# Peptides against a protein of PDB entry 5NXQ, part 113

Target 1, 114 residues: chain A of PDB entry 5NXQ
Amino acid sequence: EIQIPVSMAAEEEYLRSKVLSELLTDTLENDGEMYGNENEVLAALNGAYDKALLRLFASACSDQNVEKALSLAHELKQDRALTAAVKISERAELPSLVKKINNIREARYEQQLK

## One batch from the design tools (peptide; made by RFdiffusion4, then SolubleMPNN)

Design b2_p26_7_s2 (from b2_p26_7, 9 letters changed)
Fold by OpenDDE base, seed 2:
Structure b2_p26_7_s2 (fold): chain B 114 residues (1-114), chain A 26 residues (1-26)
Amino acid sequence: as target 1 above (114 residues)
Amino acid sequence: MEEEERELEELVEELSEEIEEERKRK
């Protein structure tokens, strides 16, 4: 069995999930049709997308590449995924990254209150 | 949602362990 490197596998999963999420979003925006399962499918796709992205995020943390990790965190869609990124950053002993990701979470929370 | 949160927590633990092991090797 061919063992694919973790970084390559994570990137492939991220790209696949990203494409599917964007495609579904575009379809909903353009066609104006809402089927009963579309919101559930979108949530599932976003979940898969964020999980794949978190693997890339963790790799960046392992490399002590705070700027890359932060850039990836900005691409996370769900608040729970940002929370996960904070936890990973804490375990990676990257306090500056923890602060920056918490700022992202706070900013999104403020936007939801508008 | 509870299941999804648990899955994320498990993922956090897995990825954190990998980071810790890599740090020990360096």
Scores: peptide ipSAE 0.497, ipTM 0.895, DockQ to the pose 0.794
Fold by OpenDDE base, seed 3:
Order: sequence, then structure tokens, then C-alpha cells
Structure b2_p26_7_s2 (fold): chain B 114 residues (1-114), chain A 26 residues (1-26)
Amino acid sequence: as target 1 above (114 residues)
Amino acid sequence: MEEEERELEELVEELSEEIEEERKRK
């Protein structure tokens, strides 16, 4: 029986979710038209996107590839996903990564205030 | 929203356990 590696499945889901999220975002930005269901669709896509990223993030943590993990964390869209990444980093015993991800969260808070 | 947060928490636990198991094998 052929099993698809978890990393490959995660990459496929990430790429799919990323493409769909970007297409929707570009459409909204270019056309300026909002439909009643678009916010719900976007939220669902962002959720799936972040979950897929977190799987890749966890794989990077497992490989002790802090730089790759940090790069992936920057691509996370939702604050709750960053919180999840912090929790994974703590369990992976990567305190430097925890600090860097918290810095990302703080920077986003500051940007939202402006 | 609450359901999605629960699913995310479950995912965190799953992924964290996999990391810990990998660490123990090395």
C-alpha cells in the first residue's frame, strides 16, 4: 500500500489554499465588489491555509530548521494561527523561535493600530 | 468560530506529539 508522506500532503493543501485565497483577494481588490458570502468564503480559506502552513511549520520545527519555520510563520494570516505556532515551538523546545514569533504578533498589533 | 478554534487546538496537539515522538527516536 502506497502512503503519501505527511509533508507532501501538507504542501499540496497549502498550495491549493494559497492559490484560492490569493485569487479571491485579488478579485476583491481589483473589482471592488463584495458579495454576501465572500467574507465567509475568505475566512474558511484563510483557516484552511493556516492549518496547512502549520503542518509545514511543525515539519520544519521537527527538522530543527528554525529559519524555515520562521519564514513559514511570517506567511500565517490569522493571529490564532501565530498563537498555535508559538505553542508548537514551545513543545519543540525552540525558545528562540517562540520569541521571534511573538515579535511578529506584536508588530501586527502595532500595524492594526495605525 | 469556537469549533474552528477547537480543531486548531487538536491540530496543535497532534503536531506537537509527532515532534516529540521524532525527538525521542533520535
Scores: peptide ipSAE 0.494, ipTM 0.894, DockQ to the pose 0.762
Fold by OpenDDE base, seed 1:
Structure b2_p26_7_s2 (fold): chain B 114 residues (1-114), chain A 26 residues (1-26)
Amino acid sequence: as target 1 above (114 residues)
Amino acid sequence: MEEEERELEELVEELSEEIEEERKRK
């Protein structure tokens, strides 16, 4: 069996999950029908998406590429994934990145309150 | 949801360990 490099696998899964998540979202918005499982499917897709993205994020952290890591963090969908990114950043000893990701989280909280 | 949270925590640990190991090698 051919082993695919982790970075390539992560990127592929990220892109796939991103497309599927967007398609599902568009479908729900256009059809207006909820069969009761769409939210669960969407959550699963978002989970897979964020996990793949976190792998890319960790790679950027490993490279000490704070700007790339931050850009990836902005693409995370779930708050729990942002929390994960913060934890990874802490372990990577990137305090500036920690602060910036926390700012993203705070901004999203403020948006939810509106 | 709880299971997914656990999976994320495990992923964080995995990725963090990889970062640390790479740091040690450099």
Scores: peptide ipSAE 0.497, ipTM 0.894, DockQ to the pose 0.808
Fold by OpenDDE base, seed 4:
Structure b2_p26_7_s2 (fold): chain B 114 residues (1-114), chain A 26 residues (1-26)
Amino acid sequence: as target 1 above (114 residues)
Amino acid sequence: MEEEERELEELVEELSEEIEEERKRK
């Protein structure tokens, strides 16, 4: 069995999940039609996307690359994924990153209130 | 939804352990 490096596997999965998530999102937004379990499929795709992104995020944290980690956190779609990123940052002992990610979450809350 | 949350928590733990192990190795 060929062992693929974690970083490469994460990048591949991220790209695949990103493309599919964006494609489905665009379809739903533009066509305005919902068929069957499309919302469930979208949630699953977004979940896979965020999980793949979190692996990249963790790698950046491991490298102590706070700026890269923060950039990746901005790309997370779900609030629960941001929460996960905060937890990872705490475990990585990166308090500055924790604060910045919490700021992202707060900003999103304000946007949702509109 | 509860299952997804559990999976995410497990992922957090896995990734956190990897970070800690790498920190110890350096």
Scores: peptide ipSAE 0.499, ipTM 0.895, DockQ to the pose 0.822

Design b2_p26_7_s3 (from b2_p26_7, 7 letters changed)
Fold by OpenDDE base, seed 1:
Structure b2_p26_7_s3 (fold): chain B 114 residues (1-114), chain A 26 residues (1-26)
Amino acid sequence: as target 1 above (114 residues)
Amino acid sequence: MEEEERELEELVEELSKEIEEKKKLE
């Protein structure tokens, strides 16, 4: 059995989940209902996507690469995932990153109100 | 939904501990 480094595995899962999430979204927009559980499937895919991304995010935090971490945070889909990123940043003692991610959350809240 | 939130909290704790442990070794 070939052991794959955790970081590589996380990247692979992220990319896979991203593609699947986008495909499902596009299908719903263009073809409508599929099997009656589209929203549940989408939520599951988004969850997997965000979890994979959070592993990459944590790695960036570990490297003290705030700019990379922030870029990854922008790619998170769910608000709860952004909250998770904030918590990780706090534990990593990166207050500047905490502030910037909270700004992302606030911006998304404003967009949802429109 | 609650289960997913719990899983996410567990992931946060796991990743945070890894970061903290790495910092202690540096």
Scores: peptide ipSAE 0.600, ipTM 0.926, DockQ to the pose 0.803
Fold by OpenDDE base, seed 2:
Structure b2_p26_7_s3 (fold): chain B 114 residues (1-114), chain A 26 residues (1-26)
Amino acid sequence: as target 1 above (114 residues)
Amino acid sequence: MEEEERELEELVEELSKEIEEKKKLE
């Protein structure tokens, strides 16, 4: 078995999960018929997507590339994943990134209230 | 949801440790 570098594996997983999530979303929007398990499948795909993205996020944090890390954080779908990103940023001792991600969370909360 | 949250916590710990170890080597 050929061991793939972690960064490459993370990118592959991210791309795969992103494509599947987008395809499912497009299908649901285009074909208005909801199957009983579609929401559960979408949630599972979003979870996998965010986990894959968090690995890329952590890599950016490791490189102290705050701008790249922030860009990746914007792509996170679930609030719990943003919380995870904050925790990683704290452990990476990147307080500016912590603040910026918290701003993303606050903005999403405000949007949900509207 | 609780299981997923636990998985995320474990992932955070894993990734954080990797970052910390890399910083120690630099």
Scores: peptide ipSAE 0.601, ipTM 0.927, DockQ to the pose 0.855
Fold by OpenDDE base, seed 3:
Structure b2_p26_7_s3 (fold): chain B 114 residues (1-114), chain A 26 residues (1-26)
Amino acid sequence: as target 1 above (114 residues)
Amino acid sequence: MEEEERELEELVEELSKEIEEKKKLE
């Protein structure tokens, strides 16, 4: 029996979600048009994107690849996804990564205040 | 929104469990 590796499946899902999210974002930014449901569609796409990314993140944590995990965390879009990454990092017993991801969250909060 | 948050929590638990199980084998 041939099974698709989990990492490969996660990468495929991530790439698909990333492309769709970027296309929608670019369209909205370039056209400057909103038709009422774009925000909902974008939120759904961002959710799928972040979930796919979290699978890659967890894989990096499992491999003790903190640098890769941190790089992936920077690509997360939603704050709740960063919170999820923190929880995964805690369970993986990677306190340095926990601290660095919390720094990302704090930096985003400060940016929103500007 | 609430449903998505629940799904995310379930995902966190799933992924965390996998990490912990792998760590126990080391």
Scores: peptide ipSAE 0.601, ipTM 0.927, DockQ to the pose 0.778
Fold by OpenDDE base, seed 5:
Structure b2_p26_7_s3 (fold): chain B 114 residues (1-114), chain A 26 residues (1-26)
Amino acid sequence: as target 1 above (114 residues)
Amino acid sequence: MEEEERELEELVEELSKEIEEKKKLE
């Protein structure tokens, strides 16, 4: 059996989750309602999306590609996923990336307060 | 939410270990 590289598997999962999230969002925008559990479904999809993205993020960290890692971090949707990215960055010993991701997190907090 | 948080923690640990192991090999 051919083992798919982790990065490829992560990318596939990311794309799949992204598409599903977008489809759900579009449906809600067009139809307004689904089954009354749209927010829960969306949260679950976003969770899967972020998890897949974190795998890509970790791969970038492993490659010491801080710019790529940062770009991926910007695509994370949930705050808890950003927190996860910080933890990964810390374990990867990338303090510059830690600071930059924390800045993203703080910026989002400020935006939510408005 | 608690389950998702646990899953994220497990994922962080998994990915972090992979990174650390790779660093040791370099």
Scores: peptide ipSAE 0.599, ipTM 0.926, DockQ to the pose 0.804

Design b2_p26_7_s4 (from b2_p26_7, 9 letters changed)
Fold by OpenDDE base, seed 3:
Structure b2_p26_7_s4 (fold): chain B 114 residues (1-114), chain A 26 residues (1-26)
Amino acid sequence: as target 1 above (114 residues)
Amino acid sequence: SAAEEAELEALVEELGAEIEKKKKEE
């Protein structure tokens, strides 16, 4: 069996979960038919998507690539994933990134109020 | 769910530990 580097494996998982999440979202938007388990499936896919993305995020933090890390954080879907990103940033000792991710969270809170 | 939160916490710990390890090696 061919061993795949950890970074490549993370990218593969991210891409797979991203594609599936997007396909499901598009299907819901275009078909308009609501199934009883659609939201649950979407949530599960989003969870997997965010976890995969967090692995990429952590890699960017390890590289001290704040801009890449921030870009990845913007792609996170769930608030709890953003919280996880903050915690990872703290462990990476990247206070500027912590602030910027908190700004993302605050912005999303404001959008929810509308 | 609680299980999902625990899983996420474990992931954060794993990733954080890896980051700290790499920093110490540099």
Scores: peptide ipSAE 0.593, ipTM 0.929, DockQ to the pose 0.819
Fold by OpenDDE base, seed 2:
Structure b2_p26_7_s4 (fold): chain B 114 residues (1-114), chain A 26 residues (1-26)
Amino acid sequence: as target 1 above (114 residues)
Amino acid sequence: SAAEEAELEALVEELGAEIEKKKKEE
């Protein structure tokens, strides 16, 4: 049996999670008709999405591709996922990336205050 | 949830360890 490369598997999972998350979000915004557990479903999808994205993020860090890693970090939805990205960046010894991701977090905090 | 946080922490450890291993091998 042919094994799928890790990077391809991660991309597949990311795309799947992304599509589902977007579909759910669009449905809530446009139709607003879902079961009473829609928030739980959304949270679960977001979690899966971020985890998949973090795998791609780690791969970018491994490649020392800071620009790609930063772009992926911007796509993370949850604050805890950004925190995870910071920790991964620290392990990758990419201090510039750490600073930039922290800036993303701070920006989101400010947006929430408005 | 606490369980979700634990899972995320485990993922971070996994990915971090992998990165460090690759850096050491390079």
Scores: peptide ipSAE 0.594, ipTM 0.929, DockQ to the pose 0.788
Fold by OpenDDE base, seed 1:
Structure b2_p26_7_s4 (fold): chain B 114 residues (1-114), chain A 26 residues (1-26)
Amino acid sequence: as target 1 above (114 residues)
Amino acid sequence: SAAEEAELEALVEELGAEIEKKKKEE
């Protein structure tokens, strides 16, 4: 049986999740209405999106591509996903990346306070 | 939720282990 490379599978999942998450977000922002389980659906999509992105992130870390990893980290939506990225970076022994991701988290905290 | 957090933790462990494995093989 022919298997799809892990990197390709991860990219496909990321793109799919990204599109769906953005579509739902845009719909909610445009319509300004929330009904039923829309919030739950959005949360689920965001979760899937971040998980897919983390796989790409890990791949970048494995390649020692810090700049790519950092760019991917900026695309993460949930704080818990950023925390996950930090943990992965630590395992990859990339302390500079750890610091930069923590800076992202701190910046988002400040934005939430505004 | 607790389930979501556990899932994410499992993912981190999986990915981290893979990275460490590759580093040892280099």
Scores: peptide ipSAE 0.594, ipTM 0.929, DockQ to the pose 0.778
Fold by OpenDDE base, seed 5:
Structure b2_p26_7_s4 (fold): chain B 114 residues (1-114), chain A 26 residues (1-26)
Amino acid sequence: as target 1 above (114 residues)
Amino acid sequence: SAAEEAELEALVEELGAEIEKKKKEE
């Protein structure tokens, strides 16, 4: 059996999680009906999505590809995932990336206050 | 949930350690 490289596996997981998350979101928006467990399902999917994305993010950090890492960070959905990205960036010794991700977090905080 | 947070922290540690390992090997 052919072993899939970790980076490719992460990409596949990300894409799968992204598609599922988007499909579910679109379905809920189109139907307009909410069930009691839908938010939990969405949260679970978002969690898996962000986790997969963080693996790609870490790979970009390892490559010292700040631009790619930042673009991936913008795709993160949950605040806790952004926090994780900051921690990873710190371990990668990328202070500029840390600042930029914190800016993303601050911007989202301001949006939530409205 | 608390369990999810713990899993995320574990992931961060895993990925961070991997990054640091690669940096030291360079």
Scores: peptide ipSAE 0.595, ipTM 0.929, DockQ to the pose 0.808

Design b2_p26_8_s1 (from b2_p26_8, 14 letters changed)
Fold by OpenDDE base, seed 2:
Structure b2_p26_8_s1 (fold): chain B 114 residues (1-114), chain A 26 residues (1-26)
Amino acid sequence: as target 1 above (114 residues)
Amino acid sequence: SSQYQEAVQFVEEFKKVEHLYDVTSI
């Protein structure tokens, strides 16, 4: 098996997990559970999705590409992933990005309260 | 389904390399 840089592999894993998560979500919503552990699999997929995406996010921050980083942050699913993105942004000394990501978090909190 | 099987396979594969994607507290 050929080993490739994590930064390159992250994009593939992000895309794979994204597609699989979407398909499994649709299946659960339309057909229900068949095997009994689909929700666990979906949770794992979403976890992998955010982890891979955060690696891409970190790369964008390293490149000082704030716009790309922000666009990636919008794609994150879990709140804990957004929290991680904030920490990465702080480490990269990108305060404007920190503010924008926190705005994303606050917006999602408000949506959850409705 | 094939989608389910592929999802399970992906999760198993990713679990093996998950540590490479660890960043901060996620």
Scores: peptide ipSAE 0.607, ipTM 0.910, DockQ to the pose 0.536
Fold by OpenDDE base, seed 3:
Structure b2_p26_8_s1 (fold): chain B 114 residues (1-114), chain A 26 residues (1-26)
Amino acid sequence: as target 1 above (114 residues)
Amino acid sequence: SSQYQEAVQFVEEFKKVEHLYDVTSI
């Protein structure tokens, strides 16, 4: 049986998790919890989101597409995901990308302090 | 809601394949 490559499937999972996360976040902010476990579901969605996105990021690095990789890194939500992106970039021997991702992390730290 | 149900369904489906998305970390 023909299976869809993980790199291709990752795009779909990224988009699905992104939309669902946005919708659920808006619902929680506007209406609050209705079922009682929305925050847990949202956390799971965001986890899946970053995992799928990191797979796309790794693929971009493998293709030596630094521009695409950087764009994807900006979409990452969790700091630990950015850390993972740095490690992937290091393994791909893309030092310029490493620096730019670290700049993203630093900018987020500074923003959180305000 | 349908959105909530779809979210729960997605999470359950992703749990089955999340190992395929393993990289260096999360």
Scores: peptide ipSAE 0.607, ipTM 0.910, DockQ to the pose 0.551
Fold by OpenDDE base, seed 4:
Order: structure tokens, then sequence, then C-alpha cells
Structure b2_p26_8_s1 (fold): chain B 114 residues (1-114), chain A 26 residues (1-26)
């Protein structure tokens, strides 16, 4: 059994979930549900997407790569994932990143209110 | 569809390793 570092494996899972999520989203929007549980599958895909992305985010923070971390944060889908990113940033003692992620979160809230 | 089946398969596979990606409660 060949062991692959989690951070490297996360990149693959992020990309796979991203593509599958996009394809299934398009299918649902254009054709609707065919099997009856597509929305549940999509939710699971998006969950996997954010989890994999957060692992990459955590790795970037550990590397003190704030630029990469911020870019990854912008790609997070769920608000709960942004909250997790804030906590990770706090543990990494990156207050500037915390502020920027909170700005992303606030911007999304304002957009939802419109 | 093959795309749907692949999505379901991915979800099942990821559930087996998702604990490795848990840095917080997400």
Amino acid sequence: as target 1 above (114 residues)
Amino acid sequence: SSQYQEAVQFVEEFKKVEHLYDVTSI
C-alpha cells in the first residue's frame, strides 16, 4: 500500500468533487431530477468539496502562504466552511487573513439579503 | 447516467476517508 500525503490527496479530491458538482448542478438545472436523490448527492459532493478545500487551506496557512490561503477561501461554498477557515486562520495566528475571510462572509450575507 | 453514477461512487469513496480531512467540525 502506497501512502499519499493527505494534503496531496486533498488536491485530487477537491478537483474531482469540483467537476462532479458542476456537472450534476448543470444536469439538475437543465433536466431536473431523474433518480430522485440528486440534490442529496450534490449536497454530499459540495460537502466533500469544502472539506478537501479546507485541508488545502489549512496546509497553506501552515506554510504561511497567505495569498494562496485567501484564494482558496474565496472558492469555499458553505458559510460553515468560511467559519472553519476563520478558526484555522486564528490558530495559525494570521489576523489579517481572519479579517479578509470575514469580509468574504459579510459580502455573501449582503448579497443574500438583496 | 454515467455522470450520476460517478458522483454516487465518489461520495461513497470519500465517506471512507473524509475523517482525514476534518480539521474542524465540517
Scores: peptide ipSAE 0.606, ipTM 0.908, DockQ to the pose 0.519
Fold by OpenDDE base, seed 1:
Structure b2_p26_8_s1 (fold): chain B 114 residues (1-114), chain A 26 residues (1-26)
Amino acid sequence: as target 1 above (114 residues)
Amino acid sequence: SSQYQEAVQFVEEFKKVEHLYDVTSI
């Protein structure tokens, strides 16, 4: 069996999950649930989305591409994913990136309060 | 719908390989 490196596959999984998540979100907002488990599927999609994106994020950090890493962090959906990004940044010894990701996290908290 | 079916299929496929994407207990 042909195996594709995770770093290469992550881009495809990210894009695929992104599109599917957007489409399903729109469907739920416009039509509501039809099968009864759409919210569960959407949660799974968003989980996959963040996991794939974090793999790309980790690669960017390994490449010392802070600009790309930060851009990817902005695309993360879940707070737990941002937490993971912080940990990855710490391991990569990128303190400036840690600060910027924490700023993203704080900004989202502020938005939730409004 | 076709998009729902594709979403379900993706989730099932990803579950098989999601452990490969685990980074710092994400």
Scores: peptide ipSAE 0.608, ipTM 0.909, DockQ to the pose 0.598

Design b2_p26_8_s2 (from b2_p26_8, 12 letters changed)
Fold by OpenDDE base, seed 1:
Structure b2_p26_8_s2 (fold): chain B 114 residues (1-114), chain A 26 residues (1-26)
Amino acid sequence: as target 1 above (114 residues)
Amino acid sequence: SEKYEEAVKFVEEFKKIESLFDVTSI
């Protein structure tokens, strides 16, 4: 079995899930459902997308690259993924990053209330 | 659609990896 570095594998999964998610989203918006399970597939793609990003995020935190970590956090889609990013940041002892990610969560919550 | 089929295949592959290595903590 070939061992693939975590960052390389995560980058591949991120890019693939991103492209497929964007294409499927556009298809649903323009043409609607054709097969009946598109929303389930899209949810799974978004899950894979966030998990891949979180792996890249954790790597950036371990490298003490707060700027890269914050950029990745902005691309996270699900609130639970942002929560995970906060936990990773806390474990990495990066309080400034914790605050910035919580600001992202608060901003999205406020937008949802409108 | 070919892109739909690719999405389904990727999701299936991802679920296999998730079930085998239990990466749900992330």
Scores: peptide ipSAE 0.267, ipTM 0.744, DockQ to the pose 0.440
Fold by OpenDDE base, seed 3:
Formats: structure tokens, C-alpha cells, sequence
Structure b2_p26_8_s2 (fold): chain B 114 residues (1-114), chain A 26 residues (1-26)
């Protein structure tokens, strides 16, 4: 039996969660809640989204593809996910990537303070 | 709607996968 490679599975989860998250976000913004649990579903989708991205991120780091890794880090939504990306980068011994991801975190933090 | 139902199904499927493989929450 042929199984789907981890990277392909992660890519599918990323794309599906991304599309569904965007659709539900737009629906909530434009029409509000219809079923009463949309916010819970959206939170779960965003969690799945970041988890899938982190798997792709780890794969990129393993391939020493810093450019792809950084691009993926920019797509992460939760600060906790960025923290995880930093830890993965540290383990991969990519200090330049660590610094760049920390810059992303700092920028988002400063923006929230405004 | 169809998209809402798809989202719910995906979330349920994802939670099952997380449970099966003991994936940490982030």
C-alpha cells in the first residue's frame, strides 16, 4: 500500500485549513454567526493551519531551505507557533533564521501595543 | 452551508488525527 508522504499530507492540511479559515472569517465578518459555533470551528482551523505549517517549516529546515522556511514562518498566525518555529530553527542550527523569526515576533508584538 | 459543513468535517477529522498520533497543541 502506498501512503501519502508527510510533506504532501501537511501541504494538503495547510491548504484545506487555509481556505476554510478564510471562508469562515469572511462569513463571520459579513454575516455574523449562523450556527453559533463558528468561532470555535475557526479557532480549530487556525490551529490546524499552524500545525500544518510547522510541519512544512520543519521539513524546509531539514532541507536547509532557509528562504522557504522564512516564507512559511511569515504565514504563521499564532505567537506560540512562531515560538515553536524559533525552537525548530535553533535545533536545526540556523541562527540567521532564528533572528529573522524573532524580528517577526517583535514586529507583531509592537503592532499589538499600538 | 456547504462550506460550513466541510469546515466541521475537516475539524473533526483533524482532531481524530491528532488523537491517533498524539500531536501536541500549538
Amino acid sequence: as target 1 above (114 residues)
Amino acid sequence: SEKYEEAVKFVEEFKKIESLFDVTSI
Scores: peptide ipSAE 0.265, ipTM 0.746, DockQ to the pose 0.358; fails the geometry check
Fold by OpenDDE base, seed 2:
Structure b2_p26_8_s2 (fold): chain B 114 residues (1-114), chain A 26 residues (1-26)
Amino acid sequence: as target 1 above (114 residues)
Amino acid sequence: SEKYEEAVKFVEEFKKIESLFDVTSI
């Protein structure tokens, strides 16, 4: 079996999960459930989406590309994924990035309270 | 739906990969 570089694989998974998640979300909003498990599929897609992004995020951190890392963090959907990004940033010894990601989390918390 | 089926297949593949590497779900 052909081995694909980690970054390329992560990017592919990110793109695939993103497109499928968006399409399924639109379908659910416009047409409703047809098969009965669309919400489960969507949740899984969003999980795959964030996981793929985190791999790309980790790569960016390894490259010391804080700007790219932060951009990727903004694309994360789940709070637990942001938490993971913080942990990755801490391990990469990027305190400025840690602070910025925590700011993202706080902002989302405030939005949820509205 | 074709896209639904594709989504299901992708999810199945993802879960398979995740299990192979024993990674924490995020």
Scores: peptide ipSAE 0.274, ipTM 0.751, DockQ to the pose 0.378
Fold by OpenDDE base, seed 4:
Structure b2_p26_8_s2 (fold): chain B 114 residues (1-114), chain A 26 residues (1-26)
Amino acid sequence: as target 1 above (114 residues)
Amino acid sequence: SEKYEEAVKFVEEFKKIESLFDVTSI
Protein backbone atom coordinates (compact mmCIF):
# COMPACT_ATOMS: atom_id res chain seq x y z
CA GLU B 1 0.00 0.00 0.00
CA ILE B 2 1.26 3.43 -0.95
CA GLN B 3 1.77 5.72 2.02
CA ILE B 4 1.19 9.41 1.44
CA PRO B 5 3.08 11.91 3.61
CA VAL B 6 0.85 13.55 6.21
CA SER B 7 1.52 17.04 4.92
CA MET B 8 0.69 16.10 1.36
CA ALA B 9 -2.49 14.37 2.43
CA ALA B 10 -3.46 17.38 4.51
CA GLU B 11 -2.79 19.71 1.60
CA GLU B 12 -4.98 17.63 -0.67
CA GLU B 13 -7.78 17.53 1.89
CA TYR B 14 -7.48 21.26 2.44
CA LEU B 15 -7.70 22.08 -1.26
CA ARG B 16 -10.52 19.65 -1.92
CA SER B 17 -12.59 20.77 1.06
CA LYS B 18 -11.94 24.41 0.21
CA VAL B 19 -13.17 24.08 -3.36
CA LEU B 20 -16.22 22.04 -2.43
CA SER B 21 -17.09 24.34 0.47
CA GLU B 22 -16.88 27.40 -1.73
CA LEU B 23 -18.99 25.83 -4.45
CA LEU B 24 -21.65 24.60 -2.05
CA THR B 25 -21.71 27.92 -0.20
CA ASP B 26 -22.30 29.77 -3.45
CA THR B 27 -24.99 27.32 -4.46
CA LEU B 28 -26.81 27.70 -1.16
CA GLU B 29 -26.60 31.47 -1.28
CA ASN B 30 -27.82 31.70 -4.85
CA ASP B 31 -30.24 28.79 -5.18
CA GLY B 32 -31.07 27.65 -1.66
CA GLU B 33 -31.38 24.04 -0.61
CA MET B 34 -32.24 21.48 -3.26
CA TYR B 35 -31.61 18.19 -1.50
CA GLY B 36 -32.35 19.26 2.06
CA ASN B 37 -29.02 18.36 3.64
CA GLU B 38 -26.71 20.93 2.10
CA ASN B 39 -26.14 22.77 5.37
CA GLU B 40 -25.04 19.56 7.05
CA VAL B 41 -22.74 18.74 4.15
CA LEU B 42 -21.30 22.24 4.25
CA ALA B 43 -20.69 22.02 7.99
CA ALA B 44 -18.83 18.77 7.47
CA LEU B 45 -16.80 20.27 4.64
CA ASN B 46 -15.85 23.21 6.83
CA GLY B 47 -14.87 20.77 9.55
CA ALA B 48 -12.63 18.89 7.14
CA TYR B 49 -11.24 22.18 5.95
CA ASP B 50 -10.23 23.31 9.43
CA LYS B 51 -8.85 19.92 10.40
CA ALA B 52 -6.70 19.85 7.28
CA LEU B 53 -5.49 23.36 8.02
CA LEU B 54 -4.68 22.42 11.59
CA ARG B 55 -2.51 19.56 10.37
CA LEU B 56 -0.70 21.97 8.08
CA PHE B 57 -0.51 24.42 10.96
CA ALA B 58 1.04 21.82 13.23
CA SER B 59 3.55 20.98 10.52
CA ALA B 60 4.45 24.64 10.13
CA CYS B 61 4.92 24.96 13.88
CA SER B 62 7.12 21.88 13.87
CA ASP B 63 9.20 23.50 11.15
CA GLN B 64 9.37 26.68 13.25
CA ASN B 65 7.78 28.49 10.31
CA VAL B 66 5.83 31.02 12.34
CA GLU B 67 4.92 33.13 9.33
CA LYS B 68 3.31 30.20 7.55
CA ALA B 69 1.63 29.07 10.76
CA LEU B 70 0.07 32.48 11.30
CA SER B 71 -1.12 32.65 7.69
CA LEU B 72 -2.78 29.28 8.09
CA ALA B 73 -4.41 30.36 11.35
CA HIS B 74 -6.02 33.29 9.54
CA GLU B 75 -7.63 30.78 7.17
CA LEU B 76 -9.32 28.86 9.97
CA LYS B 77 -13.11 29.28 10.03
CA GLN B 78 -14.32 27.90 13.34
CA ASP B 79 -13.51 29.32 16.75
CA ARG B 80 -12.83 25.85 18.07
CA ALA B 81 -10.19 25.47 15.37
CA LEU B 82 -8.48 28.65 16.57
CA THR B 83 -8.56 27.23 20.07
CA ALA B 84 -6.87 24.12 18.77
CA ALA B 85 -4.26 26.25 17.01
CA VAL B 86 -3.53 28.00 20.31
CA LYS B 87 -3.02 24.66 22.01
CA ILE B 88 -0.71 23.50 19.24
CA SER B 89 1.26 26.73 19.50
CA GLU B 90 1.57 26.34 23.26
CA ARG B 91 2.88 22.82 22.89
CA ALA B 92 5.32 24.05 20.28
CA GLU B 93 6.47 26.72 22.77
CA LEU B 94 5.71 29.58 20.42
CA PRO B 95 4.28 32.25 22.76
CA SER B 96 4.38 35.01 20.15
CA LEU B 97 2.23 32.89 17.88
CA VAL B 98 -0.14 32.17 20.77
CA LYS B 99 -0.63 35.89 21.29
CA LYS B 100 -1.24 36.54 17.63
CA ILE B 101 -3.79 33.75 17.32
CA ASN B 102 -5.58 34.95 20.43
CA ASN B 103 -5.74 38.37 18.81
CA ILE B 104 -7.42 36.79 15.80
CA ARG B 105 -9.93 35.07 18.06
CA GLU B 106 -10.67 38.22 20.03
CA ALA B 107 -11.13 40.21 16.85
CA ARG B 108 -13.64 37.67 15.58
CA TYR B 109 -15.49 37.75 18.89
CA GLU B 110 -15.80 41.50 18.68
CA GLN B 111 -17.02 41.36 15.10
CA GLN B 112 -19.56 38.72 16.05
CA LEU B 113 -20.91 40.93 18.81
CA LYS B 114 -21.44 43.87 16.45
CA SER A 1 -25.40 18.18 -9.36
CA GLU A 2 -22.01 16.65 -9.92
CA LYS A 3 -20.36 18.93 -7.39
CA TYR A 4 -22.98 18.16 -4.78
CA GLU A 5 -22.41 14.47 -5.28
CA GLU A 6 -18.68 14.98 -5.01
CA ALA A 7 -19.15 16.94 -1.80
CA VAL A 8 -21.31 14.20 -0.31
CA LYS A 9 -18.77 11.57 -1.23
CA PHE A 10 -15.97 13.60 0.28
CA VAL A 11 -17.92 14.12 3.49
CA GLU A 12 -18.67 10.42 3.73
CA GLU A 13 -15.02 9.64 3.21
CA PHE A 14 -13.97 12.22 5.77
CA LYS A 15 -16.39 10.94 8.38
CA LYS A 16 -15.12 7.44 7.82
CA ILE A 17 -11.56 8.60 8.36
CA GLU A 18 -12.53 10.51 11.49
CA SER A 19 -14.19 7.44 12.91
CA LEU A 20 -10.82 5.69 12.88
CA PHE A 21 -9.32 8.24 15.27
CA ASP A 22 -10.18 10.26 18.35
CA VAL A 23 -12.94 12.58 17.24
CA THR A 24 -11.44 15.37 19.33
CA SER A 25 -8.09 15.14 17.57
CA ILE A 26 -7.01 17.19 14.59
Scores: peptide ipSAE 0.265, ipTM 0.742, DockQ to the pose 0.414

